# Designs tried in a protein design run: peptides against a protein of PDB entry 8OXM. Part 186

Target 1, 371 residues: chain A of PDB entry 8OXM
Amino acid sequence: FKAEFRLAGGVNLPKIIDCVGSDGKERRQLVKGRDDLRQDAVMQQVFQMCNTLLQRNTETRKRKLTICTYKVVPLSQRSGVLEWCTGTVPIGEFLVNNEDGAHKRYRPNDFSAFQCQKKMMEVQKKSFEEKYEVFMDVCQNFQPVFRYFCMEKFLDPAIWFEKRLAYTRSVATSSIVGYILGLGDRHVQNILINEQSAELVHIDLGVAFEQGKILPTPETVPFRLTRDIVDGMGITGVEGVFRRCCEKTMEVMRNSQETLLTIVEVLLYDPLFDWTMNPLKALYLQQRPEDETELHPTLNADDQECKRNLSDIDQSFNKVAERVLMRLQEKLKGVEEGTVLSVGGQVNLLIQQAIDPKNLSRLFPGWKAWV

## One batch from the design tools (peptide; made by RFdiffusion4, then SolubleMPNN)

Design b2_p19_7_s4 (from b2_p19_7, 9 letters changed)
Fold by OpenDDE base, seed 3:
Formats: structure tokens, sequence, C-alpha cells
Structure b2_p19_7_s4 (fold): chain B 371 residues (1-371), chain A 19 residues (1-19)
């Protein structure tokens, strides 16, 4: 390990360390403190299994449909080492960085990212109608620019086309796999893009099995398919390659129903895998800048959890796990809102739900649904 | 390293994927 570390910033002060492997390669690692990396580690294993299923199928293999994975080494319940995804950038850093963000560079007369966030925060406690109107105003004055990522990075037209195709395939695969697993918290800092491959890397996998729906502001979209995500696909948008890759991914997932159910069942009942949403995690994920001041750690939270009868916790947990398994089985059968859909019908419904400005306007402002 | 139980779970899952 090099003696020097960089602070990545934030409350948990994650440390970026450089290490030289036994192969003589330098690898950047993120050491997170106080974050439970076990959930990330487990989800990476599930993604590897999904990748194995996708490689077995000729149509998904031909399309090179994969979800990008990274190595997670849990060190303790509250610490671990992530293999830092070298050559990746958060999509939010590229799009909405205050100094050099693509929105500011390509759309200097649009609203600033700060103005958009402020407008959506002002209506956070308002009606869905008021949120929708303000969201539409924000969207009108904040036009997508993510097409420029591939144009800036890939100057050769043939390479540019290939990389845009790789991006579109990566979005499709991760969207469908993420939906099946109920992956939430897909804000613009939790999605990285590889600057060489144009593939997405999903990080911070702490909201899974639709636990985003029980947040104080429920998640209303199956995956992130916002205007910039779509703009990165180029002129075809969600049509053509994206839709076909979603359908082929969904077909493999549905045809692997028994395997996926067995995998998720083992994980849901693993006492070392805390997937349930807790109030502290919910507060952390949806913390308002104004609410930072009053969270004195009242020491007394530890004593009240101990007195819930172990039997009632276990019974409530088992009922939640059973509901998660039932909902996963429904998804893998194509059951949506009590109706059995074809693969194409299910994928179409999910795309429509993900791009619906009414659903997007209801999201927590920190999710940045206008990006 | 994954705990011995997490390794066993991974091995069991891998075995289920190989059947």
Amino acid sequence: as target 1 above (371 residues)
Amino acid sequence: SLTARQKATVEELQKILEE
C-alpha cells in the first residue's frame, strides 16, 4: 500500500488508497468506513450469477449483455474495501458538476443544476399536481446533454457508434436486472460510466428488493431512465436497441425463474445479509440539508430495539421475506398489476413507468429525476 | 475474505448453477 491516501469527502470520510498488486499493477481502492459493504458484496455475486445466465443464452451473449461488476471485500460489518472502478466517473459529475458539468457547457442558458434542485425542494411537501407542474418547468429549462459524453470521449465515428451501442446495452441489462432484484437509490452519483467502455457501473447497492418503495418518499420508477440516460442512447432513444436488449434480458430472467428464486431465497434468509430498510438508513438516504443540525445521536436507540420480542421480529421478517419472494415470482412470471404480460408487454410497461414525468416528479429531489 | 458461511453460500449457489 502507498502511504498516501486521499479523502473522497462525505460524512463517512472514505479513503482512496493505491495498492500495488502481486502482478505489479497499481489498483485504486476505496476504503469505506461505517458503510455496510456486505450488501454490495452480495449484490455483486447476484450480478455475477445473472451474467452467467446471460452468457449461456445465445441471443444475450451475441449482444454482449452484461452487468458490470466490481470486487468488494467486506472487512467488518461497517468497513470494507471496494475495488475502485478506475477509469469511471459518476454520471452526475459529468452532467451536473458545478464548474465544468456538461449541462453548463452545452446549455449555458438553461437553469443551473442548483436552480433545478431548489425548485424541486420548494415543492417537496406540496401536492403531486404542484410537483408535476414544477418538474415540467424544470425539464423544459434543463435539456438533456448526455449524448456529448460519447462524442467527447470517442472522436472516431466507428468507435463512437460502437461505444454508444455498448452504453445502450449496459443501460438495458442493468435496468432489467435491477428491476428484477428491486434495486433502488439509482441517483446520479450511484451510477458510474466507464470512460473507455461506455458501460455503466452501479454502486451503493444498499436499496434492493423494492425497499425503495418503503422510503418516506417512495420510489415510483422501476429503474433510472431519465432524459439524460435516454439522450446517451442517441437518436433512437428507448426504441430499437434498448428495447430489444431489455426484452432479451427479461426473457433470460423469466426463463431462469427457478434459479433466481432459489438464489434470492437463500439471500433473504441469510442472517448476515441485512436487506431490510431501517429508519436510520431511510433518514440517511432522504436527509434534507436542513435536517443535518438536529441528529444528535440519542444513545437510547440501542435499548428499545433489544426489547422487541425476538419472535415478533422473526415473524415480521419472515412475512416480509415471503412477500419479496412472491413479488419476485410475479415479476419472473410477467405478472404486473394482477395481469400476466408477455416479455414485450412487461418491458413496455416498465419503460413507460420509468419515463413517465408523473412518476419522476414524485421522486425525492436528491434523486435528481430531471437529469 | 468472505466468511466461511458466505463462502459456503457461494459454493452452494455455484453448485445450484452447475446442476
Scores: peptide ipSAE 0.007, ipTM 0.376, DockQ to the pose 0.021
Fold by OpenDDE base, seed 2:
Structure b2_p19_7_s4 (fold): chain B 371 residues (1-371), chain A 19 residues (1-19)
Amino acid sequence: as target 1 above (371 residues)
Amino acid sequence: SLTARQKATVEELQKILEE
């Protein structure tokens, strides 16, 4: 390891450490000192298994449908080393960086990212109708620009087209697999884009099995398909390549029902895989800037008292695990709202739910649904 | 210790995927 480290920024101040491998290659590593990386490690393995299923199918293999994975080495319950995805950037850093963000560069007369955040925070405790009205005003004055990512990075038109196709396929694959696994917390800092491949890398996989729906502000979308995510697909939007790749991914997931159920069952009952939402995690994920001052000291103390009665926790845990398995089985059968849908019908419903401004307006402002 | 059980769970899950 080099003696020098860089701070990646953010609340947890993760350390970027350069290490020299036994092969003499320098690799960047992200050291998180306060996050449980075991969840990320387990979910990366689930993604590898989904990739194996997608490679076995001829239609998904021909389309090169894969989820980008990274190496996670958990060091403790609260620390680990992530292999830093060299040549990746958070989509939020590209889009809404305060000084050099693509929105400010390409749309200088639109609302600033700060103005959008402020407007949505002001209505956070208000009605769904008021949230919707303010969200629509924000969206009118904050137009998508993510198409410019591929245009800036890929100057050759043929390369640009292939990379835009790779991006669209990556969004489709990760959206459907993420929906099946109930992956939440898909804010713009938890989705990286590879500057060379245009593929997405999903990080911070701690909200899984629809645990985002039990947050104080519940998640209302199956995956991130916001206006900038769609704009990155180019003029076709969600139609054509994206929809077809979602359908082909969903076909493989539904045809692998038994395997996926068995996998998730083993994971849900793994005593080392804490997938359940806890109040401290919920508070951390939906913390307000005003609440940052008071809660920093208490996170160290109360690890001892949560040893409350194992028996009542076990019965509640088992009932939650059973509900997760039942809901997974429904998804894999195409059961949505008590109706059995075709693959095309199910994918269509999920796309409509993900792009619905009513659903997007209800999300926590930190999720940045207008981006 | 923790890494060994996660590795065993992975090996079991890999076997289930190889069947």
Scores: peptide ipSAE 0.009, ipTM 0.385, DockQ to the pose 0.022
Fold by OpenDDE base, seed 5:
Structure b2_p19_7_s4 (fold): chain B 371 residues (1-371), chain A 19 residues (1-19)
Amino acid sequence: as target 1 above (371 residues)
Amino acid sequence: SLTARQKATVEELQKILEE
């Protein structure tokens, strides 16, 4: 191990360490402390299955549609080593790093990332109307810059164009797979970009099966399709390549309904896979950055008083698992709000929901919906 | 009924969850 480490960002401040393997090769590893890496490991296996389905279909294979996966090695219930994707950076580090972030470099007269966060935190407890107006003001004074990622990394125009297409395909595949699995907590530190491939790597998969909707501030978007995410696609934005890749991914998912339902059913009833949202996890995910320093909750489990009868817990769990499975079946049938949609209709609805500034303005400020 | 490949994938996932 090298003595130097980098922080990957996020609440748990995961450490990126450089390791020399027994083969003499240097490999970067992410060391997550305090997180149950079992959830990430399970979700990586589900992504590998989705990739297998996408590779079997001719249309998705021709488009090279894949969700990026990483190897998870759980070391203990409280610590694990992620084989870190060498040459990845959090999109938040590239975009909104205080020293050298792309917004500061390319838009020095816009609001700082801190000013944007402050404005949205001030309205956090306000009406949806007040949140919307402040979000629109923030968006006017914080213009997207993520197009510059590919321009900085890929100087050859032909390579640049190919990498921009790889990025757009990666966003489309991960967005649709993420929607089907109900992935939440897609903040800018939980999404990495590979500096060589321009593909996205989704990390911290602990909010799944739409459990983001039961957070104190519920999630209002199906996936991250914010202005910077769209800006990275280039001039066509969500139209053309992105939309077509979403439709082809959704078609494969819907045609794989029996396989997906069976695997998710096994996972939902696995006693070792804690997918449920608990109040402590909910508080942790939506803590203010200012409160993060002092509240080490001494999880003294001395709140013995919520001895909810084990029977009532089990019955409540089974009812939640059944509802999750029913909602997954609806998604795979194209049932949205009681209406059966075509693949194109469903993908269109999801895109509109994800880019709606009214939905984006309602998100927890830590999600940074203006980025 | 699950295909033989679906069963193998479920068994592989179960092994990973049991480790």
Scores: peptide ipSAE 0.011, ipTM 0.503, DockQ to the pose 0.021
Fold by OpenDDE base, seed 1:
Structure b2_p19_7_s4 (fold): chain B 371 residues (1-371), chain A 19 residues (1-19)
Amino acid sequence: as target 1 above (371 residues)
Amino acid sequence: SLTARQKATVEELQKILEE
């Protein structure tokens, strides 16, 4: 190990450690100390299975539709080595870095990322109407700039165009696969972009199977499709390439229903795979800077051993697992809000839900839905 | 199974995370 570590940006302050492998090659490793990397490892295996399904279909194979995967070596329930995605940057680092972020560089007269966050935190406990009004004011004064990522990295116009298409395909594939697996919205630090391929890498997969809907501030979008995510697609936005790639990905997922249900059923009942949301995990994901001062451990919360009988815990777990499987089956049948939709109808509904400023305004402010 | 060297790297990484 080199004695120097770099902090990767993100909620968990992951330490980047340069390791010399047994082959004498230096490999960057991301060391994460507070998350169950077993969940990331399991979800990477599920993504590899989804990639296998996408490669078998001629239409998705021709479009090179894949979800990017990385090696996870879980070490404990709270520690592991991630193969650092060399040549990637968090989209949040590129967009809203305090010193040299793209918003500050291209839109110096807009609100700062800090001003946007402050305005949205002030209304966090307010009505949905007040949240929507402040979110629209923030959006008006914080215009998207993610189009400049491909323009900065790819100076040749033909390469630029190809990389913008690769980005758009990557967003489409990850959005639909993420919706099927119930990954929900993704924090901007948990989406990496490859500086060479323009493809996305999703990290920190600690929220799956729609467990984001049971957070203190529930998720209101099927996946992250914020204004900067859309701006990176260029002038067509969600239309044309993105929509068609979503439809072709959804078609493969729906046609693979039996395989996907069997895989998820095995995972939900794996005693080593803790996918359930617990109060500590929920607090960690949606912790406010203001709440850090009051979390003095008052030692005197009596261990009321709620000896919930092991039977009641098992029955509650089984009911949650059954509900997750039922909802997965509905998604794979195209059942949305009690109606059976075509692939095009289902994809259209999901896109509209993901870009709706009313849904975005209701998200947890810490996840920066205006970016 | 992790090799003994991988296990040692794991324990060293755990210590660096607890510090």
Scores: peptide ipSAE 0.000, ipTM 0.334, DockQ to the pose 0.034

Design b2_p19_8_s1 (from b2_p19_8, 13 letters changed)
Fold by OpenDDE base, seed 5:
Structure b2_p19_8_s1 (fold): chain B 371 residues (1-371), chain A 19 residues (1-19)
Amino acid sequence: as target 1 above (371 residues)
Amino acid sequence: LTERLKNTIENMKKALLEE
């Protein structure tokens, strides 16, 4: 281990350490000191399975549809080592860092990232109508710039086009796989982009199986398909390559229903895999910058009233697990809002839900739906 | 430039035909 470390961005300030392996190779590692990495490790195994299914299908294999995975070594319930994805950057760091973010560089006269966040925080407790109006004002004065990522990194026009295509395919694959697994908390710091491949790496997989819908501010979108995410695809946006890659990914997932259900069932009943949303985790994920000062760990939530009988806890857990399995089965059958949709119909509904400014305006301000 | 443009156009055509 080198004595020097760097801080990665985000609330937990994970430490990036350089390690020399027994093979004499330097490897970067991310040390998370406060997160349970077991959930990330399990979700990486599920992504590897999804990749195996996608590689078996001729159409998804030709399109190189994969979800990017990383190695996770859990050390304890509150610590672990992630293989740091060398040559990745959080999309939030590229887009909206304090001084040199792409929005500030390319759109210097637009609202600052801070002004946008402040405006959305001011309306956080307001009506959905007021949130929508302020979100539309923010969006009008904060125009997309993510097209410049590929233009800055890939100066050769042929390479630029191939990398923009790889990006679009990566967004499509991760969006559909993420939807099937009910992956939440897709804020701009939990999505990395590879500076060499232009593929996305999803990190912090602690909100899965639609548990984002039971947060104090419920998640209202199936995946992140915000204006900057779409701008990175180029002039076709969500049409053409993105839509077709979503449809082909969804087709493979629906045709693999039995395999996906069996594996998710085993995981939901694994006593070592805590996928359920707890109140402390919910508070942490939707913590306001103003509330950071008052969270003294009142660890003195009296353990007394949570003596709900172990039997009632187990019955409540089993009922939640059954509902998750039922909802997963519905998604894999194309059942949306009580109707059976074709693959194209289901993908179209999900795209419309993800880009709807009414849904985006209702998200927690920390999710940064205007980016 | 012409060969890079040709390769870009052929890759665009392949992508559009795989579309």
Scores: peptide ipSAE 0.013, ipTM 0.409, DockQ to the pose 0.012; fails the geometry check
Fold by OpenDDE base, seed 2:
Structure b2_p19_8_s1 (fold): chain B 371 residues (1-371), chain A 19 residues (1-19)
Amino acid sequence: as target 1 above (371 residues)
Amino acid sequence: LTERLKNTIENMKKALLEE
């Protein structure tokens, strides 16, 4: 390791460290000092298994359907080394950076990202009807611009077209795999885009197995398919390549039911894999930007659990784990809202749920559903 | 990752490479 480090931006001030490998190559590493990287490490292994399933199937292999993975080395429950995703940018940084974001550059007369956030925060505790009306006003005055990412990065038209297809395939694969695993907290800073491949890299995998539904503001969408995400696909939007890639991914997941259930069962009962939502984590994930200063997530979750009878904790945990497995089995059977759907029917329902402005308007304002 | 979970995932990867 080099003695010099850089601070990455953000609340936890992660350290970017350059390390020289035994091969003499310099590699950037992100050292997180306060986050539990075990969840990320586990989910990366699950993504690698999903990628193996996708590579076995001729139709998904032909389409190069993969979820991007990165190396995680957990050092402790609160520290680890992430392989720095070199050549990636958060989609939020590209879209809604305060100084030079794509929305400001391409739509200078639209609402600022700050104005949109403020309007949605003002209605956060209001009715669903009031949230919907304000969300529609925000959306009308904040038009999507993510199409310009590929246009800025890929000047050759043939390369541009191939990269737009790679992006669309990456969104489809990560959306369906993420839905099956119940991946939450898909805000614009937790999704990186690779500037060379146009593929998405999902980070901060701490909300899984639908634990986003038990947040103080429940998650109401199966995955992020917001207007900018769709705009990045180009003129066809969710139709054509995206839908077909979702269907082919869902076919592989449903045909791999036994394997996926066995994997998730082993993970849910691993005593070192805390996937459950705790109140402190829930507060941290849905904190206001103004409240970011005081609540260091340094309160050990360990100190409050010590007083409940081990038997009642184990029984409650087992019931939650059983419910997660049951819901995973339903998804893999195509059971949605008590109805058995075909792969096409299930994918259609998920797309409709993800793009529904009523569902999007109900999300926590920090999720930035208008982006 | 527990050594048990690593071994399980590795065994599942192997089983998923032999099929």
Scores: peptide ipSAE 0.008, ipTM 0.465, DockQ to the pose 0.019; fails the geometry check
Fold by OpenDDE base, seed 4:
Structure b2_p19_8_s1 (fold): chain B 371 residues (1-371), chain A 19 residues (1-19)
Amino acid sequence: as target 1 above (371 residues)
Amino acid sequence: LTERLKNTIENMKKALLEE
């Protein structure tokens, strides 16, 4: 290891370290403290299995549909090492990093990212109607710019077109796989884009199996398909390539029902894999600026009070696991709101839910649904 | 990951590569 480290930013102040391998190659690693990386490691293995299913199918293989994966080494319940995704940038950093973000560069007269966040935080406890009106005002005055990522990185028109297609395919695969696994909405700092491939890398997989729906501000979208995510696809948006890649991914997932159910069942019943949402994790994921002052002392409160009877914990856990498996089976059968849909009908419903401003306006303001 | 889960995933990956 080199003696020098860099900070990657964010609340947990992850450290980037350079490691020289036994092969003499330098490899960057991200050391996260205070995070349980076991969930990330598990989800990366599930993504590798989904990739294997996608490689077997001729239609998804021809389209090169894959979810990008990275290496995770959990060290403890509160620390681990990630393979640093070299040549990637968080989409949030490209879009809304201070004065150098693409929104400020291309739309200097739009609202600042801070103004947008402030407006949405002011209405977070208000009605859905008030949230929707303020969200529409924010969206009107904060226009999408993510199309410029590929235009800045790929100056050759043929390369630019190919990379925009790679991006669109990556969003489609990640969205459908993410929906099946119940990853929900993804914070803009937890989606990396590869500067060479234009493919997405999803990091920090601490919300899975629809546990985002039981947060204090519940998730209302099946995956992140915000205006900037759509803008990166170019003029066709969600139509054409994105929709077809979603349909082909969903077709493979539905045709692999038994395999996916068996995998997820083994994961849900792994006693070392805590996928359940706990109140402390929920507070951490949806911290308000007002709540930052009180959380410092309570991280040392002993786990002693949850001596609820082992039988009641086991029965409650089993009921949650069964509900997750039932919902996964419904998704893989195309059952949405009690109706059986075709692959095209299911994908259409999911796209409409993900882009609906009414659903987006109800999301936690900290996750920046206007970006 | 339990060693059991790791082995199950590796066995499923092998079965998925042998087909």
Scores: peptide ipSAE 0.008, ipTM 0.394, DockQ to the pose 0.019
Fold by OpenDDE base, seed 1:
Structure b2_p19_8_s1 (fold): chain B 371 residues (1-371), chain A 19 residues (1-19)
Amino acid sequence: as target 1 above (371 residues)
Amino acid sequence: LTERLKNTIENMKKALLEE
């Protein structure tokens, strides 16, 4: 280990440590000091299974539909080593870095990322109508710029077009797989983009199985498909390639129902896999500036009191696990709001939900739905 | 991951790869 560390961007301030392997090669490692990396490790294994299913189907294989995976070595419940995705950048760092972010560079007369955050925080406790109006004002004065990622990284027009296509396929695959696994909306620092492949890497998988719906500010979108995410696809937006790749991914997931249910059932009942949302985790994921002063002392609350109500916890846990399995079965049957949809109908509903400004305006402001 | 889950995922991977 080198004595020097760099802070990765984001709320959790993960430490990037350069390690020399026994082979004499330097490898970047991300050290997380407070997150359960077991959840990330489990979800990476599920993504590998989804990739195996996608490689078997001729239509998804021809389209090279894959969800990007990384190596996770959990060391404890609160510590582990991530193989840092070398040659990746958080989309939030590229878009809204305070010094050199793409919004500041390409749209210098728009609202700053800080002004947008402030405006949306001021209405956080207000009506849905007030949230929507302020969100529309923010969106009007904070125009998408993510198209410039591929334009900056890929100067050759043929390469640029191919990489924009790879990006669009990666967003489609991760969106549908993420919906099936209930990953929900993703913070902009938890989506990395590969600077060589233009593919997305999802990190920090601490919200799964629709547990984002039970947060203090519940998620209202099936996956992140914000204006910048769409702008990166180019002029067609969600139409054409993205939609077709979503449909082909959903078709493979629905046709693999039994396999996916069996995998998720085994995961939900693994006593070493804590996927449930707890109040401390919920507060940590949706920290308000008002809450920063109080949360410091309570992280030392003894694990002893949680052990006593094991019998009532077990029945409540089983009921939550059963509900997750039932909802997963509905998704894989194309059941949305009690109606059986075709693959095209289901994908269309999910896209419309994900891009709806009314849904986006209701998200937790810390997750920056205007980016 | 429990050794049981590892074994189940490995067995499912094997069963999937044998098809």
Scores: peptide ipSAE 0.007, ipTM 0.372, DockQ to the pose 0.018

